# Peptides against a protein of PDB entry 6A30: the designs that were tried, part 107

Target 1, 150 residues: chain A of PDB entry 6A30
Amino acid sequence: AQDADNVLQPIMDLLDSNLTLFAKICEKTVLKRVLKELWKLVMNTMERTIVLPPLTDQTMIGTLLRKHGKGLEKGRVKLPSHSDGTQMIFNAAKELGQLSKLKDHMVREEAKSLTPKQCAVVELALDTIKQYFHAGGVGLKKTFLEKSPD

## One batch from the design tools (peptide; made by RFdiffusion4, then SolubleMPNN)

Design b2_p25_2_s2 (from b2_p25_2, 10 letters changed)
Fold by OpenDDE base, seed 4:
Structure b2_p25_2_s2 (fold): chain B 150 residues (1-150), chain A 25 residues (1-25)
Amino acid sequence: as target 1 above (150 residues)
Amino acid sequence: KEEEEKEELEKRGEKMAEALAQVRA
């Protein structure tokens, strides 16, 4: 659905822009933690995008994601090196921390019930994102993804 | 359009999988 695309594209752009770098610079356990935090961010973003007024919320979320994504993108140009690896991880973690605060900058509005259409959008989006984060088994575990609040 | 979106997302997922396969152990 178009609504699902509107929600997913900004998120996927952010993920695509940064996950490659994260994968290269992070140790496996660290990367898993990063992925988990990104997953939470994605879930929160999706929930807010669907529950809140679409026009204002999508613009705001998109802007915020792009802002943070651009920040990460500027840092991702540098390839990992043995000497700079730790610093790169630190920088990535710092940037991730900023992303985790995204929810605090989002408009707080009273929770709305989802319409059937919204539910369908959520389901489609969730399935897609779960597959993405699972990444053929090398990403997050399915069990974790299924336990995530939706 | 939906098929195109699905294909795009699948492609992105594959790219992520490839990236994650290079994770430091």
Scores: peptide ipSAE 0.119, ipTM 0.650, DockQ to the pose 0.040
Fold by OpenDDE base, seed 5:
Structure b2_p25_2_s2 (fold): chain B 150 residues (1-150), chain A 25 residues (1-25)
Amino acid sequence: as target 1 above (150 residues)
Amino acid sequence: KEEEEKEELEKRGEKMAEALAQVRA
């Protein structure tokens, strides 16, 4: 349980920070797209983390998150219009780019089977994340979340 | 301890979902 929590908490913290930001800066359509990409990222991250030894992952994820959180690298997405909307999309794309880099740094190890306890924690975490992305109906559709590869 | 962790995660998820809903609205 503790190992699963150690893995999931950094992901949740990442979600808390980024989803709030994206919700503030994105239009509805853009936000939906961003949420879908974040969902994919989270699922991929969890998949990779589950395969890795939990203790090693906590340090790695934490380090990776810290490194990428500071690096607002100027990903120059040249969107032509200086409109507020363009800037918002640019900011969202920039944040997504940073998160994608985080994914690439996750090393896959041999598949480790989760204990029943770990499975239960992960299941709850997934439900929590799904609920967060659904956001009382204003976020992603439940059907989309349920059909996503787990 | 596991149950407490589950409850914490659930509460956190609900809080964040509500916050996100408010911002989008």
Scores: peptide ipSAE 0.120, ipTM 0.644, DockQ to the pose 0.035
Fold by OpenDDE base, seed 2:
Structure b2_p25_2_s2 (fold): chain B 150 residues (1-150), chain A 25 residues (1-25)
Amino acid sequence: as target 1 above (150 residues)
Amino acid sequence: KEEEEKEELEKRGEKMAEALAQVRA
């Protein structure tokens, strides 16, 4: 449980910090695409974090997400309370760009056998994230989440 | 602690749901 929390909290904090902004500034179609990309990013991040580094390395996760997600925060900070739509779109695009770069920096790992503990952590984390992204039915469809590569 | 974590997750999910409900049409 603690290991799962160590993995999830930085991810969830990032999501919480940015999804509200995305929801406010994006149209439904755009937001849907953003959510799908975020889902992929989260899955990849979890895989890397759990498989490569020690499960207890919360600092690494936080550092990684902070470093590559800094563009998101920067975009948010620069947004005035009453920014025009163009500025919002620009910031959103910038944020998405940062996420894309993060994906590129996430080296695809060779298929490694996971320990039972790692498997348990992954399963728990996946269930949690699926619930989050489903968001009571207003987020991503369960079918999509379940069929996503794991 | 587990219950607290579940509650936190639910709270986060609710926040996301609320945010998504505000998506521009």
Scores: peptide ipSAE 0.155, ipTM 0.686, DockQ to the pose 0.042
Fold by OpenDDE base, seed 1:
Structure b2_p25_2_s2 (fold): chain B 150 residues (1-150), chain A 25 residues (1-25)
Amino acid sequence: as target 1 above (150 residues)
Amino acid sequence: KEEEEKEELEKRGEKMAEALAQVRA
């Protein structure tokens, strides 16, 4: 349970920060596309984090999130001018790009059969993330979340 | 702790739902 929380909390914090921003600045169609890409990113990150030994992932994800999170704190006060909104989208895209590069450094350790404990953590984490992305019916459709390749 | 985590996740989901509802409007 504590290991799942340590993995999920940084991801959820990133999602909360980005989704709030995207919800404010994006058109409905763009927002749906962003949500789908975030869902894929989260699923890929979870798959890799669970397969990789937990000790190396917390430090790397935490360090990567901490290095990029410093840019979001400064933007709190001023109503983003159109230029500021573009820069925020660019920064968010850059963060997503860096998360994708983290994927390359996560050595494909051979799909070690998840221990029953790891499977239970993954199932709980997946249910939590599905509920988050569904957002009471206003987010992604259940059909999309269920058919997403595990 | 698991119940607190579930409640925190639910609160975050509600915040996301509210943010998405504002965009549809």
Scores: peptide ipSAE 0.117, ipTM 0.640, DockQ to the pose 0.041; fails the geometry check

Design b2_p25_2_s3 (from b2_p25_2, 12 letters changed)
Fold by OpenDDE base, seed 5:
Structure b2_p25_2_s3 (fold): chain B 150 residues (1-150), chain A 25 residues (1-25)
Amino acid sequence: as target 1 above (150 residues)
Amino acid sequence: DEEKKKEELEKRGEEMAKNLEQVRA
């Protein structure tokens, strides 16, 4: 399912690029909040792109996710000071806000049914993402992930 | 090809999950 891959890969790249750094700099409660917001963003992005795919959605989402994912790559090598950590969290919140705005500006089209193959890929991808966010119990609770709009 | 992609996604997700766990452990 090339379409599913085009949507899921940028999302996974964003997660890989950002969450590891957030885990290092955030206190447990703050990290959980960040994870919840990222989870919502991922689910909403997938819903818009897969279920209601406008013709240009994949390219726009990919571009936006890549743009925001690059912001933390430079910080991955050096742990910021405590003061810098707060600013990074603030910047991350701004980035999340910008990504959310993209969803609101996307043109809604008629819902498309996924083919059986696409459905299978999406299901596996969702399970993988849920596993990532759960992170063996140090991330989000399974109950929260299962009750999320997916 | 589809099955291969599924396996790749699963493997990548598991790796990312482990990385996150290691950071918080």
Scores: peptide ipSAE 0.037, ipTM 0.567, DockQ to the pose 0.035
Fold by OpenDDE base, seed 3:
Structure b2_p25_2_s3 (fold): chain B 150 residues (1-150), chain A 25 residues (1-25)
Amino acid sequence: as target 1 above (150 residues)
Amino acid sequence: DEEKKKEELEKRGEEMAKNLEQVRA
């Protein structure tokens, strides 16, 4: 349970920090596209983190997510000017790109079958993330989330 | 303890959903 929490909390913190900003600065169509890409990234990251030995992945994901989470001071996010919003999207994309590169460095060791406990944690995490991305109907459609091959 | 953590994560997801809805409104 603690290991699962250690993986989920940084992901949720990253999502909490960035999605609020994206929701404010992006048009509906752009936001939907961003959410779809974030969904894919989160699913791929979770899959790899769970399949790979927990020790190396938790420290790397935690370190990557913590390094980027410190920059969003809890301050009243003044709606950045159009230029500031673009830079923030670029920075977020760069951060996401770094997470994708981490994926390439994570040598797929032979996928050990998940223990029943790990499966239960993954299922709960997936349900929570799906609910988060659905966002009461204003986010991604449930059909998309359920049919996602990721 | 695991069930409580599940409930907490679910609650956090619901709160975030509400926050996103408020931003779009």
Scores: peptide ipSAE 0.040, ipTM 0.553, DockQ to the pose 0.036; fails the geometry check
Fold by OpenDDE base, seed 2:
Structure b2_p25_2_s3 (fold): chain B 150 residues (1-150), chain A 25 residues (1-25)
Amino acid sequence: as target 1 above (150 residues)
Amino acid sequence: DEEKKKEELEKRGEEMAKNLEQVRA
């Protein structure tokens, strides 16, 4: 459980910081695409964090974000006033660009067998993340989340 | 408590899901 928390907390902080903004400013179809890309990014991040046990899972995620996703950390995204929609879009685009760069560096690694502990961490994390991305029905379909190749 | 921590993580996921839903509604 502690290991799962260490993996999930940085990811959830990232999502919390960005998705609220995206949900407000993105058209429905665009948001769906963004969510799919974020889903893949999250899965890849988890895979690296869990399969390649570094000193700490949290540190690894932080390092990845600093290296490839500078500015996507918690508190970086501030919602501008509603009067400045252009600035909101610009900020969102900047964050998306950073996520894309991170994704490019987070290519799926070679298939490795997970230990029972790693499997337990993944199982615990996936249920929470799936629910988050489903977002009460306004996010991704449950079938997509379950059948995703990621 | 491991079970308590699991429940906390689940609750956080639900809260985030609700937040996203409310923003889109």
Scores: peptide ipSAE 0.041, ipTM 0.566, DockQ to the pose 0.036; fails the geometry check
Fold by OpenDDE base, seed 1:
Parts: sequence; C-alpha cells; structure tokens
Structure b2_p25_2_s3 (fold): chain B 150 residues (1-150), chain A 25 residues (1-25)
Amino acid sequence: as target 1 above (150 residues)
Amino acid sequence: DEEKKKEELEKRGEEMAKNLEQVRA
C-alpha cells in the first residue's frame, strides 16, 4: 500500500496541478489529446513502478515529479496572461516528455507478483483514475478507458 | 492505513473529476 501510494501520489499531484488549467485554456479537441497522453503516461508509470519495481525507480519518479512540481507556488491566481498559459502548457509538455524518456530507460523486468493487498489498492486506484479522466462524461470516453491496456 | 489511503485517493479523484466537469460545462 505504501509503495502504491508513493507511486500514485506524485502522479495525482501532477494531474491536479495541470488538468484544471488545461481544461480552462484548451479547446475541447486539444484537451482530449492532452488527456489521452496523460492517461498513457499514468498507465505506463503505474505498470512499471508497481509491477516492475526496482526501488530506484520510485525515487527517480518522485524526484522528477517533485522537481517539476516545485514551480507551482500557490501564488495568487493572476489570470495567467496568454503568455503565461502558453508557458504552462510548454512546461507540462516538457514534463511529460521527460517522464516518457524515463519510462524508456526503465528496464522491463518480469512483473513481480503483487500481494493481494497491493492488488486491491491498485484496482481502487485505477477506478479512481478512470473516474478522474472520464470527468462525468466531459473527459475521455469510458470505452477508451476500458480498452486501454491495464 | 491502507484503507484510509484508498479513501483519500478516491475522494481526490472524485473531486478532480467534478472540477473538470464544472470547467467544461
């Protein structure tokens, strides 16, 4: 459970920090594209970190996500000027790119069997993430979320 | 502790889903 939480918390922090902003500034088609990329990233990160853990990867993902998350000081939501919004999208894209590169460098080891408790945590986390990305029907389609390789 | 963490994660997901829905409505 602690390992699952350690993996999921940074991902959720990234999502919480960026998706609300993207929903406000992006056109519907652009938002859907962003959500699809984030979904792939989340699923792949979960698979590699939970199922294929070298202990070193949790620290690296946490460190990478923490290094990029520090820049969002809860400062006064000044309506980001159009320039600020663009910069935020660029930063988010850069973060996604870095996470993707990290994934590619992770050695695919044989999936370690999760304990039944860990499996239950992962299943609940997946359901929560699916609900998050579906967003009451305004996000990704249920069919896409269900057909995505878990 | 694990049940509490599950509940927190679920609540966070639901809250974010609601926020996204409100923004896109």
Scores: peptide ipSAE 0.043, ipTM 0.570, DockQ to the pose 0.036; fails the geometry check

Design b2_p25_2_s4 (from b2_p25_2, 11 letters changed)
Fold by OpenDDE base, seed 2:
Structure b2_p25_2_s4 (fold): chain B 150 residues (1-150), chain A 25 residues (1-25)
Amino acid sequence: as target 1 above (150 residues)
Amino acid sequence: EEEEKKKELEERGEKMAENLKKVRA
């Protein structure tokens, strides 16, 4: 459980800080595309984190994402005001660009067999993340999440 | 303790999902 928390906490903090803004300012089809890309990015990040030697630092994923995604906001994103909406969209686009670069860098690692412990961590993490990305039906469909390779 | 942490993670995920839902609604 602690290992799962160590993996999930940085990811969830990042998602919470960014997806609220994206959900507000993105058109529905754009948001769907963003969520699909983020899903893949999260899966790849989790795969690396879980397959790599035990992580002692809960901030490692956040640090990794910030290292590769320097344009991502470190803090919780404030909802755009009506007057600064253009700037917020620009910032969001910049953040998405950084995520894309991270995805390209996070090439699918060679298939490694997971230990039972790693499998348990993945299972716990996936259930939470699937719930988050489904978002009560306004996010990604459950069928997509279940069929997506992880 | 493991079950408590699992529940905490699930609750956090659900809360974030609801937040996203409210923003999109």
Scores: peptide ipSAE 0.085, ipTM 0.628, DockQ to the pose 0.036
Fold by OpenDDE base, seed 3:
Structure b2_p25_2_s4 (fold): chain B 150 residues (1-150), chain A 25 residues (1-25)
Amino acid sequence: as target 1 above (150 residues)
Amino acid sequence: EEEEKKKELEERGEKMAENLKKVRA
């Protein structure tokens, strides 16, 4: 329980701060697109941070952030300033890079395989994040969240 | 304690849902 909370709280704090900001500045259609990209970024970052060795984590996070940032820019999301929206996502993603510390709490050894306990914590964290992004039906659709690669 | 933490997370989610409902169309 405490381990799951240690994983969830930093993620939730980051999501709360960024989504609150995006909700204030974005129109509904733009916000929906931002939510989808943020979800993908969170899922990919978590997956790679947990599965990959620590030495590659920072480089991989940086690569993922660049890839998703470019993807958002390429999507004709009418952000008032394309540069500002992309920059905000990059900043949010940079903060997600702090999730690399999640590995220090969950993974004692550079082992490629998660222990059953670690798997349970990850599953609980993922379920909580999915519920958060669904936001009682106001946020992303469950079908979209379930189709995302775990 | 786990139930209290779950409630806290749910409350945070509800607050966020309220914020999302106020988003401009």
Scores: peptide ipSAE 0.193, ipTM 0.739, DockQ to the pose 0.038
Fold by OpenDDE base, seed 4:
Structure b2_p25_2_s4 (fold): chain B 150 residues (1-150), chain A 25 residues (1-25)
Amino acid sequence: as target 1 above (150 residues)
Amino acid sequence: EEEEKKKELEERGEKMAENLKKVRA
């Protein structure tokens, strides 16, 4: 499951680094929007980098996710002030925008079939990510998460 | 290896979910 892990770990790190912070600093409506965008990014990343894993594109996406995660982790230890939070959201939005655009430049290669092990890992990852985004009802609605293509 | 990764992802996901719940509940 190395290929899946290479994609999933950066995603999980990004989520861990960002969502808790965003939950603290964002108003509810803003948070919902942020969560939706992050969800879309996660789904897109998983679909394209796992199913269509050109090594170069996969590494690029992973690098961007990790870079963003690391960048935020540097400031994560301290609850940002309102002003700091705004800047962090802006930076996160910028990075997310870059990731969103990256998909359009991905060279479509032949779909790589996942091994049963990779499939199992991906399935669990999806479940845990859905659980994380739902967060017992304080996050995104289950209906939204379940209807999102993955 | 697969089982280990499954467990890791599950634990991380649950932890993240609970953390987020605590923040926004």
Scores: peptide ipSAE 0.085, ipTM 0.633, DockQ to the pose 0.035
Fold by OpenDDE base, seed 1:
Structure b2_p25_2_s4 (fold): chain B 150 residues (1-150), chain A 25 residues (1-25)
Amino acid sequence: as target 1 above (150 residues)
Amino acid sequence: EEEEKKKELEERGEKMAENLKKVRA
């Protein structure tokens, strides 16, 4: 449970900060694209954290995510423009790339199996995150979310 | 404690969902 929380809290903090900003500055179509990239980022981060539970890895991921989140806050909220949305998508893609590099370093450690309790927490967390990204039908489609690896 | 954490995450998710619904088309 605690391990899952340690993974989820940094992810949720990142999502809260970034999505709040993106929702203010992006047009709906651009926001959907950003959401898709963030979804991939979250799934990748969760996969890595679940497979590689060492506390050091969770802290490192959380720190990495927080550093990137602070950089976005400095942006003046301009009127929603396609240009601003494109830059944000690029930034999200860059973050994905950095997380991918982190995976390559982490894969060298033996994957620990989750306890039944941890599995239950992860399942609950996934449902919450799916609901978050779906946003009552305003966000990502359920079909897209279900195709993403657990 | 696990139930409380679940509730916190759910509340955060719902709040963000509401924010996303306010996005101007």
Scores: peptide ipSAE 0.182, ipTM 0.729, DockQ to the pose 0.037

Design b2_p25_3_s1 (from b2_p25_3, 11 letters changed)
Fold by OpenDDE base, seed 2:
Structure b2_p25_3_s1 (fold): chain B 150 residues (1-150), chain A 25 residues (1-25)
Amino acid sequence: as target 1 above (150 residues)
Amino acid sequence: SKEEEFREKMEKARQEKKEEYLKKQ
């Protein structure tokens, strides 16, 4: 259980921060697209975090999360003008793109079969994330979440 | 607003899963 929390907590913190922001700034259609991309990113990140040695991943996720967190200064969120919202989306996309590059730099260690413990952590994490992304029906469709590669 | 509803549902889903996780520890 603790191992699952160690994997999930950084991801959930990232999701909480970003999805709250995206819910504020995105039109419904854009939001759905963003959620789909975030879902893919999360799945890819989880796969790597579980397969790769935990220490390097926490620091990388933490560093990535810290970079994401610095942009949320407490100022009265004036509804960003359309330009500001676009820039925020662009910045978020850029950061997500950096996560993708981090994906490429994360040594494809050989697709070693996940240990049973790792599988259990993944399953728990996936269920949590699926519920989060489904958001009681206002987020992604269950059918989309279920089609995600295990 | 739809935004607030989304946020609330997301938070609820997160909290429920967190509680389930804590119960399994």
Scores: peptide ipSAE 0.036, ipTM 0.527, DockQ to the pose 0.399; fails the geometry check
Fold by OpenDDE base, seed 3:
Structure b2_p25_3_s1 (fold): chain B 150 residues (1-150), chain A 25 residues (1-25)
Amino acid sequence: as target 1 above (150 residues)
Amino acid sequence: SKEEEFREKMEKARQEKKEEYLKKQ
């Protein structure tokens, strides 16, 4: 249980900060697309964190998430001009793209079977993340979350 | 606003799962 919290907390903190921003700047249709891409990213990041020993260090997840989060400097939220919002989405998409490339580099090591402990952590983490992304019905549909590859 | 409703529902979902986790400890 404590191990699942250690994996989830950095992910939840990132999601809380980014989703608040996206909800402000995105139209409903764009927001749904962003949520779907974030869902895929979270699933991939969680898989790597649990399977790859070097990423089990909280410092590596935090560094990966912070290296991607450092672009959100505390600058005064001047109402982002349409150009600033587009640039932020582009930067977020670029960061998401870099995480996908990291997948291709890490897949080179043979997918070791998860230990029973790792499986329990994954199951708990997935249930929490699914509930978060569903957001009481205003987020992603349950059918989408259940059909997504774990 | 729809944004406020979204944030409220996200926070509620987070809190519910946190409570379930604490009950299982």
Scores: peptide ipSAE 0.032, ipTM 0.526, DockQ to the pose 0.432
Fold by OpenDDE base, seed 5:
Structure b2_p25_3_s1 (fold): chain B 150 residues (1-150), chain A 25 residues (1-25)
Amino acid sequence: as target 1 above (150 residues)
Amino acid sequence: SKEEEFREKMEKARQEKKEEYLKKQ
């Protein structure tokens, strides 16, 4: 239980921050594309967080994700002019891109088979994230979420 | 607005799953 919260909370905080920004500035088609990229990022981050040795890496990823999420909240979202919206997307993408670079520093530990406990945490986390990304039908399609390499 | 609807649905989904998880502990 606590392990799933440790994985989910940083991810959810990041998503909440970024999606709030993107929802304000993106058209529906652009938003859908952004959500797909965020989904990939979340899956990659979650996989690494769970597969890699738990203690130091989870805290580090969580801290990084949390720092990025908090940085976006303090921006008084002035109704961005069209030019401001593009810059905001770029900045948000840059922040998310920094999370992908964390990927390169995480030593590919050998694909150790997940323990039953880790599997349960992953399943719960995935269900939560899928529901979040689906957003009652206004987000990503269920079929897309199920076909993504869980 | 569509943005508000999206935000509300995302937040609802997040909260519901979080609560479900906490209840199963």
Scores: peptide ipSAE 0.046, ipTM 0.549, DockQ to the pose 0.405; fails the geometry check
Fold by OpenDDE base, seed 4:
Order: C-alpha cells, then sequence, then structure tokens
Structure b2_p25_3_s1 (fold): chain B 150 residues (1-150), chain A 25 residues (1-25)
C-alpha cells in the first residue's frame, strides 16, 4: 500500500493540479480530449518506468512528472480571462508535448520482469489512476480506460 | 461548480480505491 502511494502521489499531485485547471478552462469536449492525451502520456510513462529499472527510490514516473509539474505549481488560479485560458491550455499542451518527446529519447533498456510485489503495486496504481481519470463519470469513459494499452 | 464537482469526484475515486486496496490486504 505504501509503495503504491509513493508511486501514485506524484502522479495524483500532477493530475490534480493540471486536471483542475483543465476542468476550469476547458469545455467538456476539449477537456475529454486533453484527458485522453494525458492518459496516454501517463500510461506510456508508466510503461517505460515499469520496464526501465527504477534509477532511484523515487519512481522515474514521479521524477518525470515532478520535473515537468514544478513548472505548473506557480499559477495561483486567478480566473483566467478567455485569453489567459487559451494561453494556459497552450502551455499545458506544450508541456505534455515535451513529455512525449522525452519519452522518445529514453533509452529502451531491456524489459525486466517485475517482481510480484512490483506487479501488485503497478496494478493498484493503474486501477487508481483509471478511477481518477474516470472521476465518477465526469472524466474519461471506463471503456476508454480499459481499452487503453496497459 | 463543474470544476469542484470534477475535483471532488477525482479525489473520492482515489480514496475509494485506496480504501478498497487496504481492505483487501
Amino acid sequence: as target 1 above (150 residues)
Amino acid sequence: SKEEEFREKMEKARQEKKEEYLKKQ
């Protein structure tokens, strides 16, 4: 449980910050699209982190997400004007794009088999993230989350 | 607001899954 929390907390912190912002500034359809792209990014990052040996006690996901998330923390959510909202979306999209590019530069280390403990942590993390992205029905559809490559 | 509802539902979903996991352990 604690290991799962250690993996999840950085992700959830990033998601809470970004998704709250997106929920505020995006129309429902746009929000769903952003969530889909973010979901893909998170899943891809997780896949790589799971496949790549953890370099440190901090999951590479947490480090990657924190390195990219630190840029987002500074914005006290003032009610953005329409112009400000567009710029924030653009900035967020740019950050997501940078994360995607970073993925392409990560050296594919040989896929190591996960220990049963690691598998359990990953399963819990994935389930929690799926529920988080679903957000009681206001986020992504369960069917989309379940069909996403795990 | 829709934002608050979204955030609340996200947090609730996270907590429920955490609690469910803890109960199964």
Scores: peptide ipSAE 0.051, ipTM 0.556, DockQ to the pose 0.625

